# Peptides against a protein of PDB entry 3LCN, part 35

Target 1, 96 residues: chain A of PDB entry 3LCN
Amino acid sequence: QYTENLKVIVAEKLAGIPNFNEDIKYVAEYIVLLIVNGGTVESVVDELASLFDSVSRDTLANVVQTAFFALEALQQGESAENIVSKIRMMNAQSLG

## One batch from the design tools (peptide; made by RFdiffusion4, then SolubleMPNN)

Design b2_p18_3_s3 (from b2_p18_3, 9 letters changed)
Fold by OpenDDE base, seed 3:
Structure b2_p18_3_s3 (fold): chain B 96 residues (1-96), chain A 18 residues (1-18)
Amino acid sequence: as target 1 above (96 residues)
Amino acid sequence: AKHKEEIKEKIKKLKEEM
């Protein structure tokens, strides 16, 4: 029930990765599907690392952990707009 | 997108299994 909002949130996080040459919408959908299907931080990172060898495991882990935290925040009643705003600010402050 | 078709196929498979 929070999957569509989570896709938007994950897409915002992915948009902060420099030189990421993938369709962000599809990658966000894939990450959310992996999580909803019972994935863990470790298993989802392993899957993404096998696809995107140009992105560091630390960066991928940060994206995936953010997704899990965002899902929990949504379930606890935080708005998707607030979560997206926080991520956008973090993207602006992040070093490459 | 570098892995677009591969990701599309993976998404399709997951959705079919759910």
Scores: peptide ipSAE 0.692, ipTM 0.947, DockQ to the pose 0.917
Fold by OpenDDE base, seed 5:
Structure b2_p18_3_s3 (fold): chain B 96 residues (1-96), chain A 18 residues (1-18)
Amino acid sequence: as target 1 above (96 residues)
Amino acid sequence: AKHKEEIKEKIKKLKEEM
């Protein structure tokens, strides 16, 4: 139900990673697919770390945890637009 | 994109399993 909104949210989070040379839309889709298919924070981080060795594990963990928190926020009634705005502000402050 | 094709294949595989 929230998969499409979650993809947008995760894409916004990924856009904050400096020097990330990947298609943001595809990576966001992959992360969401892993989550909705029963992935845990640990298993999804492990998968991403195996793919993107140039990105720190801490950064990947931050992205994945943000996705799980965003999913919970959506389920609690927060709008995707509001969540994206928060992430955009966080991206402007730091990441990497 | 560095891993574009690999990610596309992983997405395809995962969708087929769903």
Scores: peptide ipSAE 0.692, ipTM 0.947, DockQ to the pose 0.947
Fold by OpenDDE base, seed 1:
Structure b2_p18_3_s3 (fold): chain B 96 residues (1-96), chain A 18 residues (1-18)
Amino acid sequence: as target 1 above (96 residues)
Amino acid sequence: AKHKEEIKEKIKKLKEEM
């Protein structure tokens, strides 16, 4: 299992959302739990959209898809550190 | 955190189901 690493990765992605007034650690944990419990991109996005109406559905979809891609990357042997670094750079680039 | 308690409860419930 890669759940702990995935939580860190998802947290990094969430940190890139501007004006996101939530405990990132808990949101990341929830997303990972939904995924490992059989959630799909669609079902997880639906759940998050019901919680966070101030975040666009596209943004939520981007977060969730990143989580799924990260999980696949971990399974393929990429280090969590490398994945986090990539996401951090992407977050910085997306700042307006 | 606006939904912190709600999320905590959802996490708790999900963990109980797993």
Scores: peptide ipSAE 0.691, ipTM 0.947, DockQ to the pose 0.950
Fold by OpenDDE base, seed 4:
Structure b2_p18_3_s3 (fold): chain B 96 residues (1-96), chain A 18 residues (1-18)
Amino acid sequence: as target 1 above (96 residues)
Amino acid sequence: AKHKEEIKEKIKKLKEEM
């Protein structure tokens, strides 16, 4: 029930990665599917690292952890708009 | 997108398994 909102949130987070040469919508969908299919932070990071060797493991871990925290926030009643706004601000503040 | 087709296939397989 939160999957569509989570896809939007994860896509916003991915948009903050510089020089990321992937379709963000598909990557966001894939991450969410891995999570709802029982993935852990570690297993999802491992999967993404096997795909995207040009992105640091720390960056991937940051994306995945954000997804898990966002899912928890959604389940606790925080709005998707609020979460997206926070991520957008963090992306703007990032030094790379 | 470098891995677009690969990701699409992985998504397809996951959806079929769910």
Scores: peptide ipSAE 0.692, ipTM 0.947, DockQ to the pose 0.950

Design b2_p18_5_s1 (from b2_p18_5, 11 letters changed)
Fold by OpenDDE base, seed 2:
Structure b2_p18_5_s1 (fold): chain B 96 residues (1-96), chain A 18 residues (1-18)
Amino acid sequence: as target 1 above (96 residues)
Amino acid sequence: SNEEKIKKLKEYFKKKNL
């Protein structure tokens, strides 16, 4: 029930990656699908690393971990808007 | 299904990154 919100959140996180030339919406959907289909941080990172060699494993791990934390936050009642805002601020800080 | 969607997206990414 949180999949759509999680896609938005993950997309925001991906948008903060410099020189990321993949389709953000599709990658976000892919990550969420892997997670809700039983993926772990490690397995999802491995999958992404195999597909996107231009992105460091650490960067991918950061995105995936953010997704898992966001899912937990959603389950605890935090709004998607708040989570997105936090990520957007973090993205700005990393680029500033 | 989720499995089918995963497969389709994976194939999309593979083709794009050739």
Scores: peptide ipSAE 0.749, ipTM 0.946, DockQ to the pose 0.906
Fold by OpenDDE base, seed 4:
Structure b2_p18_5_s1 (fold): chain B 96 residues (1-96), chain A 18 residues (1-18)
Amino acid sequence: as target 1 above (96 residues)
Amino acid sequence: SNEEKIKKLKEYFKKKNL
């Protein structure tokens, strides 16, 4: 139900990572698929870390945690637009 | 299926990063 919105949200989060060389759309889709298929924060982070060694584990954990919180927010009735806006602001304020 | 999609994407990433 929230799969497509979550993909957009995760993509926005990934777009804030400096020097990220992976396909944002595909990585976002991958993260969402892992989550909706029963992944946990730990298991999804482990999976991503095994594939993308050029990205720090802390950065990956931040992305995954954001995805899980976003999914919960969507389920609680918050709009995807509001969530994206918050992430965009956080990206702009990040020190990299 | 989602499982098949996950498998395909994983293989894509593995090949790209070799």
Scores: peptide ipSAE 0.749, ipTM 0.945, DockQ to the pose 0.969
Fold by OpenDDE base, seed 3:
Structure b2_p18_5_s1 (fold): chain B 96 residues (1-96), chain A 18 residues (1-18)
Amino acid sequence: as target 1 above (96 residues)
Amino acid sequence: SNEEKIKKLKEYFKKKNL
């Protein structure tokens, strides 16, 4: 399925968060697992917020929503490389 | 299983952030 591609995409999104001190690969894996196991935007955000209080809820919501949109894009035939490129550009444009 | 992996990762994060 799209699990491995989604992990790469989510990791790229997490890499754009300033002062993020968690293990990006593990957090990305965790998010993807929660999503494919039936999580919703709300439930996944709640789970992450309970574990990572140093990251704002808005930031977590942005990451999770990006993951859901990316999954939909993959299912519609967009390449993982293209999605990663878009996220990388958005990360570069984000305010510090 | 995915459920077991979720539990293991969750425990990892809890222990790391103590």
Scores: peptide ipSAE 0.748, ipTM 0.945, DockQ to the pose 0.908
Fold by OpenDDE base, seed 5:
Structure b2_p18_5_s1 (fold): chain B 96 residues (1-96), chain A 18 residues (1-18)
Amino acid sequence: as target 1 above (96 residues)
Amino acid sequence: SNEEKIKKLKEYFKKKNL
């Protein structure tokens, strides 16, 4: 029920990664699919690391953890817009 | 089940990064 919002949120997080050369939309979809089908932080990170070795494991872990936190926030009633705004601010700070 | 979608995306990424 939160899959589409979560895809948008994860895409925003991925957009903050410098020199990320993968298709953001497809990677976001892939992450969300893995999560809603029972993936854990560890298992999803392992999966992504096996596919995207150009991205550090720490960066991947940060993305995946953000996705899990966002899912919990959505379930607690926070709006997708608010979550996206927070991520956008964090992206700007990390690049500055 | 989203198994087929996961499989398709995984194969896409593998092929793209060969």
Scores: peptide ipSAE 0.749, ipTM 0.945, DockQ to the pose 0.935

Design b2_p18_5_s2 (from b2_p18_5, 8 letters changed)
Fold by OpenDDE base, seed 5:
Structure b2_p18_5_s2 (fold): chain B 96 residues (1-96), chain A 18 residues (1-18)
Amino acid sequence: as target 1 above (96 residues)
Amino acid sequence: SNKERIEELRKKFLEKKK
């Protein structure tokens, strides 16, 4: 029920990773699919680390945890637009 | 279950990695 919104949110988070040379749309979809089909933070991070070794494990963990937090926020009634805005601001701050 | 799509994407990533 929150799958499409979560894809947009995760894509925004991935867009903040410098020198990330993967297709953001496909990676975002993959992360969301793993989460909504029973993945845990640890299992999803392990999966991503095996595929994208050019990104640090800590960075991947940050992305995955953000996705789980975003899902919780959506379930609590926060709008996808608001969550995306927060992530965009965080991306700008981390790069600044 | 989204198992089919998960495997499809996983294959894409693995093929690019090789």
Scores: peptide ipSAE 0.787, ipTM 0.957, DockQ to the pose 0.894
Fold by OpenDDE base, seed 4:
Structure b2_p18_5_s2 (fold): chain B 96 residues (1-96), chain A 18 residues (1-18)
Amino acid sequence: as target 1 above (96 residues)
Amino acid sequence: SNKERIEELRKKFLEKKK
């Protein structure tokens, strides 16, 4: 499976959220667990929105969609390093 | 199990939220 790589990727994405006052490692683990146990984009976003109301739903949706795309990319052979690098660059260019 | 860990984390987040 790609769970460990996906946790790293999701953590990188979460690190780009300004003023996110949660443990990134635990949130990343939570998101990955929800995904690999049958969660959909909609169901995972709903879950996160119920827990983390300090973050906009759009931001949460962006994180979740990134996670699903990353999982597919991993399954298709893209390296975790490449995915992390792209996310890191996107975080650096983000306007918040 | 994954289910158990999910519930554990959910509980932690809820406790922090409240």
Scores: peptide ipSAE 0.787, ipTM 0.957, DockQ to the pose 0.937
Fold by OpenDDE base, seed 2:
Structure b2_p18_5_s2 (fold): chain B 96 residues (1-96), chain A 18 residues (1-18)
Amino acid sequence: as target 1 above (96 residues)
Amino acid sequence: SNKERIEELRKKFLEKKK
């Protein structure tokens, strides 16, 4: 039930990765699908690392962990808009 | 299904990688 919101959130997080040359929408969908189908942080990171070797494992881990945290936040009642805003701010800080 | 879509996306990414 939080799938669509989570896709938006993950996409925002991915948008913060410099020189990421993948389709963010597809990657976000992929990550969310893996998570909602029983993936763990470790298993999802392993999967992404095997596909996107241009991105460091630490960066991928950060994205995946953010997704899991966001899912919990959504379940706790936080709005997707608020979560996206936080991520956007964090992305900007990382670039600064 | 989710399984089918996962495989579809995986294939897309692999095709781009290789």
Scores: peptide ipSAE 0.788, ipTM 0.957, DockQ to the pose 0.926
Fold by OpenDDE base, seed 3:
Structure b2_p18_5_s2 (fold): chain B 96 residues (1-96), chain A 18 residues (1-18)
Amino acid sequence: as target 1 above (96 residues)
Amino acid sequence: SNKERIEELRKKFLEKKK
């Protein structure tokens, strides 16, 4: 029920990765699909690392963990807009 | 289905990687 909001949130997180050459919309959809179909942080990171070797494993882990936290936040009643805003601010502050 | 879409996207990413 939160899949569409989660896609937007994950896309915002991916947008903060420098030199990311993949289609953000498709990658965000992929991550959300893996999560809602039983993926764990470990299994999703492993999957992404096998596909996107230009991104460090630590960066991928950060994205995936953010997605899981965001899903929990949505389930607890936080708005997608608020979550996106926080991620955008974090992206702006990140030194890479 | 979600399973079918997952495989579709995975295939796209793999083809691009090659």
Scores: peptide ipSAE 0.787, ipTM 0.956, DockQ to the pose 0.969

Design b2_p18_5_s3 (from b2_p18_5, 7 letters changed)
Fold by OpenDDE base, seed 4:
Structure b2_p18_5_s3 (fold): chain B 96 residues (1-96), chain A 18 residues (1-18)
Amino acid sequence: as target 1 above (96 residues)
Amino acid sequence: SNKERIEELREYFLKKRE
C-alpha cells in the first residue's frame, strides 16, 4: 500500500550515507520488499550487512529502523513529503 | 512477484560483490 512512498523515503535516507557506493534505488527497493514481506529490523539488517560490508552495521540499522518508523508514520497519515523533508534535514545535520 | 523480485535484487547485489 505504501510501498512506493516508502521506497522514496528509504532512498532519501540512503542518500545521506557518506561514500555509499551502492545503487540507492535498488537498495531502497530491496529494503522495502524485505520489510513488506515479513522482515524484521534484525533480519533485514543481517541481510544488508551480508551484502554491503562496506557500510557499518550501525548505519544499516539506522536506515532500517528509519524505514520501519516511516512505514508506521505513513500508516498514521503523515505525508511522504513530510517524512522525506525530516530525513533530509537529519541527513544535513549528520553531515555537518 | 515480490519473492521473485527479492531474489533478482539479491542476485544482482551478490554479483556486484564478485
Scores: peptide ipSAE 0.796, ipTM 0.959, DockQ to the pose 0.975
Fold by OpenDDE base, seed 3:
Structure b2_p18_5_s3 (fold): chain B 96 residues (1-96), chain A 18 residues (1-18)
Amino acid sequence: as target 1 above (96 residues)
Amino acid sequence: SNKERIEELREYFLKKRE
């Protein structure tokens, strides 16, 4: 029930990665699908690392962990808009 | 299905890498 909101949130997180050359929409969809179908942080990171070797494992882990935290926040009643705003601010504060 | 869509996306990414 939070799938579409989570896609938006993950896309915002991916948009903060410098020199990211992949399709944000499709990668966000892929991450969310893996999570809602039983993926763990480790298994999803492993999958992404096998596909996107130009992105560091630490960066991928950061994205995936953010997705899991966001899903928990949505389940606890936090709005998608609020979560997106937090991520956008964090992206802006990042030194890259 | 979600399983089918996962495979579609995986194949898409693999093909782009080739």
Scores: peptide ipSAE 0.796, ipTM 0.959, DockQ to the pose 0.980
Fold by OpenDDE base, seed 1:
Structure b2_p18_5_s3 (fold): chain B 96 residues (1-96), chain A 18 residues (1-18)
Amino acid sequence: as target 1 above (96 residues)
Amino acid sequence: SNKERIEELREYFLKKRE
């Protein structure tokens, strides 16, 4: 399946959050596991918000929505490399 | 299992909050 690729993608998205002080690899794994085990955008955001109150709900929602879109893109044949590149560009724009 | 790993990670994050 696409779980390993999705972990990399989500990690890239998390890396774009300024002052994010959590273990990116573990958070990315957690998000992917919640998604592939039936989580919805809302339920996953609620879960993350309960754990990481230092990050705004909007930021968490953006990460989770990106993960869902990325999963759909992977299923449609887009490469993980291409998706990561897009996210990296978006991260750069948001930091500027 | 996925369920087991989810619980492991959740507990990890909860412990870090303490």
Scores: peptide ipSAE 0.796, ipTM 0.959, DockQ to the pose 0.980
Fold by OpenDDE base, seed 2:
Structure b2_p18_5_s3 (fold): chain B 96 residues (1-96), chain A 18 residues (1-18)
Amino acid sequence: as target 1 above (96 residues)
Amino acid sequence: SNKERIEELREYFLKKRE
């Protein structure tokens, strides 16, 4: 239901990670698939950490938690565009 | 299926680490 919008949102979050050399589209898809198939914050972080050791666990946890919060926001009626805008602003602030 | 796609992506990422 919200999978496609969530992929866009997660991709935006991943785009804010400095020196992230992985395929953002594929990683975003992977995260969303894990979440909608019963993954928890902990299990998804563990999975990502095992695959992307160049990214800190804290950074991965932040991405995953953002995904879960975004999913909840979508379910509560917030638009994907608004969520993406917020993340984009946060990304800009983290780089500044 | 979701399970199939998850495995495809996992394998893709694992191969990139080699």
Scores: peptide ipSAE 0.796, ipTM 0.959, DockQ to the pose 0.977

Design b2_p18_5_s4 (from b2_p18_5, 10 letters changed)
Fold by OpenDDE base, seed 3:
Structure b2_p18_5_s4 (fold): chain B 96 residues (1-96), chain A 18 residues (1-18)
Amino acid sequence: as target 1 above (96 residues)
Amino acid sequence: ENEKKIKELREYFEKKRE
């Protein structure tokens, strides 16, 4: 139900990673699919770390945890637009 | 079908690493 919104949210989070050389849309889709198919924070991080060794495990964990929090927020009634705005602001702050 | 799509994406990423 929230998969498409979650893909947009995760893509925004990935866009904040410096020197990220992967296809953001495909990685976001992959993360969401893993989550809705029963993945845990640990299992999804392990999967991503095995594929994207150029990104630190801590960075991947931050992305995945954000995705799980965002899914819960969507389920509680928060708009995707609001969540994206928060992430965008956090991305900007982390670059400073 | 989620499992099929997951496999397709995984294979895509694995091929990019080769």
Scores: peptide ipSAE 0.775, ipTM 0.954, DockQ to the pose 0.914
Fold by OpenDDE base, seed 1:
Structure b2_p18_5_s4 (fold): chain B 96 residues (1-96), chain A 18 residues (1-18)
Amino acid sequence: as target 1 above (96 residues)
Amino acid sequence: ENEKKIKELREYFEKKRE
């Protein structure tokens, strides 16, 4: 139900990572698939860390935690647009 | 199915890092 919105949200979060050289769309899809098929924060971080050596574990953990928080927010009725807006603002502040 | 897509994406990423 929320998979497509969550993909957009996760992609926005990934776009804030400096020097990220992976396919954002494919990574976002992969993260969402792992989550909706029973993944936990720990298991998804472990999977991503095993695949993407150039990205720190802390950065990956931040992305995955954001995805789980976003999913909960969507389930509670928050709009995808509002969530994306907040992430975009956080990305801008992080890069500053 | 989701499990098929997960496998396909995993293989895609694994091939990229080879």
Scores: peptide ipSAE 0.776, ipTM 0.954, DockQ to the pose 0.972
Fold by OpenDDE base, seed 4:
Structure b2_p18_5_s4 (fold): chain B 96 residues (1-96), chain A 18 residues (1-18)
Amino acid sequence: as target 1 above (96 residues)
Amino acid sequence: ENEKKIKELREYFEKKRE
């Protein structure tokens, strides 16, 4: 139900990672699939860390936690547009 | 099926790192 919106949200979060040399669309899809198929924060982080060793575990954890919070926000009625906007602002601040 | 797609993407990423 919220998978497509969550993919967009996660992609926005990934776009804020400097020097991230991976296919953002595919990574976002992968993260969402893992989450909706019963993954936990820990299990998804472990999976991503095993695949993308050039990205710090803390950075990956931040992305995954954001995804879980975003899913909860969507389920509570917050619009995808608002969530994306907040993430975009956070990305800009972190790169400043 | 989600499990099938997960496997496909995992294999894609594994191939890229080889």
Scores: peptide ipSAE 0.776, ipTM 0.954, DockQ to the pose 0.945
Fold by OpenDDE base, seed 5:
Structure b2_p18_5_s4 (fold): chain B 96 residues (1-96), chain A 18 residues (1-18)
Amino acid sequence: as target 1 above (96 residues)
Amino acid sequence: ENEKKIKELREYFEKKRE
């Protein structure tokens, strides 16, 4: 189930955002729904920016682009666990 | 339905923002 795996992946990415005070699970679900329903990077970023103006557009764009890359990786056969692991490393590097 | 759930979540976030 790519959608469920993608939700987990996006949630991990969101968890790396400092001072993010939103329901991560709901935001991840929303992002995935927008993507699988035909959203583009631009349209999804625009939507999120309109709702979460306390988060920089660059940060939102990074999350959305990561989601699209992750979806492609899943389709190519990479495991969700590997993708999550990479995101955790990226999150740690971002804070370090 | 994805479209229905999208609308529900959008409304949820919009209400939180108010």
Scores: peptide ipSAE 0.777, ipTM 0.954, DockQ to the pose 0.940

Design b2_p18_6_s1 (from b2_p18_6, 9 letters changed)
Fold by OpenDDE base, seed 3:
Structure b2_p18_6_s1 (fold): chain B 96 residues (1-96), chain A 18 residues (1-18)
Amino acid sequence: as target 1 above (96 residues)
Amino acid sequence: ASQLEKIKKKIEELKAKM
C-alpha cells in the first residue's frame, strides 16, 4: 500500500546521484519491486551493482538503505512529503 | 538503452509474480 509513495521517495534519492545516466523512474520502480518481493539490503545492492557498475557499491547501499528506512517510516505514519523533504536536504549536503 | 531494456524486462518479471 506504500509502494507508490516509496517509488517517489526512492526516485528523489536517486536524483541526488551525480552523473547517474539511467531512467530514474524505472530504477526506482525496480528497487521497490525487489524490496516488496522479499529482497534484503544486501541482495538488492548486489542486483543493482550487477546492472550499474559505474556507481559505487557504497552509493548503491546508501540508496537501498534509505529505501528500507523510508518504508518503515511510511508504515509508522510519516508523510511521504516529509520524507522527500529530508532526502532533498541530504542531497543538497552530499559531496557527490 | 540496453540497461533500460534489461530493467524493464526484470520489472515485468517481478510484476508477474504479484
Scores: peptide ipSAE 0.601, ipTM 0.923, DockQ to the pose 0.754
Fold by OpenDDE base, seed 1:
Order: C-alpha cells, then structure tokens, then sequence
Structure b2_p18_6_s1 (fold): chain B 96 residues (1-96), chain A 18 residues (1-18)
C-alpha cells in the first residue's frame, strides 16, 4: 500500500499547524498506523484529541480528513509529490 | 519528551499487530 507516501503527506499537513510542538515524524507515523489498522475519521480524531489537548478538535479533524482524502488520491493514481504540493499551498493560505 | 515516548510506545504496539 501507500504507507510511506502517506506519512510524508501527513507530515506536510502537520507542519502547517501553528505552534505545534510535537515531533511531526512520529505523529505522522502514528496517524498512518491508526488508519491502516482500521481507524475511521472519528476514531483517529478521538485518539489524537486525547493526546494533544492544546490542538483544537477542528484542526485535528482537518488533518485526519486530509489523510483519508490523500489515501484515496494515491489509490486513484495521483503522485505523492502533487498531493504534497497542494497541501503546501493550502498551508500557506491558512489564517491560523 | 514524555508525550513523545508515549507516542513511540503506541506506534510499537500497532506495528506488532501488523
């Protein structure tokens, strides 16, 4: 599957969160592992919310939803590089 | 950090299932 590419994509999304002081590499790995082990948007958000109370639930939901959309895009043939570029542009446009 | 170690532990637990 697309585990390694998804880790890169999720890491890019996490990098756009202001004042996020966690190790992005390990958080991205954890999110991907939750997803490939059968997690849903709701269950993964719940898990992350229990760990990172300083990050809003809406922000966490946005990250997780992005991961699921990215996985679908990868499965449809879109390149990881293209997905990362889109996320980077979205990060730059975010107000916080 | 303590939180990082907690995440690392959870990662290892999930990897063990795969």
Amino acid sequence: as target 1 above (96 residues)
Amino acid sequence: ASQLEKIKKKIEELKAKM
Scores: peptide ipSAE 0.605, ipTM 0.925, DockQ to the pose 0.694
Fold by OpenDDE base, seed 2:
Structure b2_p18_6_s1 (fold): chain B 96 residues (1-96), chain A 18 residues (1-18)
Amino acid sequence: as target 1 above (96 residues)
Amino acid sequence: ASQLEKIKKKIEELKAKM
């Protein structure tokens, strides 16, 4: 239901990770698929950590938690555009 | 396989379950 919007949102979040050299589109898709298939924050983080050992676990956890919060926000009626804007601003303020 | 290739494979596996 919200998968496509969530992919966009997660991609925006991933774009804020410094020196992340993976295809953001596919990583975002994978995260969303894990979530909609019953993944938890912990299980999704574990999966991502196994793939991206160069990214800190805290960073991965932040991305995944953002995805879950975004999904809830979408379900509560917040627009994807608004969520993306918030994330973009947070990315701009982050030191990495 | 590259990380991207691994991810693509995992994506297809999950999509097959849906």
Scores: peptide ipSAE 0.602, ipTM 0.924, DockQ to the pose 0.689
Fold by OpenDDE base, seed 5:
Structure b2_p18_6_s1 (fold): chain B 96 residues (1-96), chain A 18 residues (1-18)
Amino acid sequence: as target 1 above (96 residues)
Amino acid sequence: ASQLEKIKKKIEELKAKM
């Protein structure tokens, strides 16, 4: 399974959210667990929205979709390191 | 309970299913 790599990837994505005042590691773990337990983009977003009402639904959807894309990328053979690097670049390019 | 505590609980619940 790619769960451990996915946790790192999701954590990197979450770290790019401005003013997100939650424990990134635990939120990343929770997102990954929801996904591997059969969650869909919609169901995971709904769950996160119920917990983090201060974060826009669009932002949450972006995080969750990134997680699903990353999982697919891992399954297709892309390294976790490369995926993390891409996310870091995207975070750095974001205007907040 | 804090949000972190809620998340921790939810994590444990999901882990129990795996």
Scores: peptide ipSAE 0.599, ipTM 0.924, DockQ to the pose 0.658

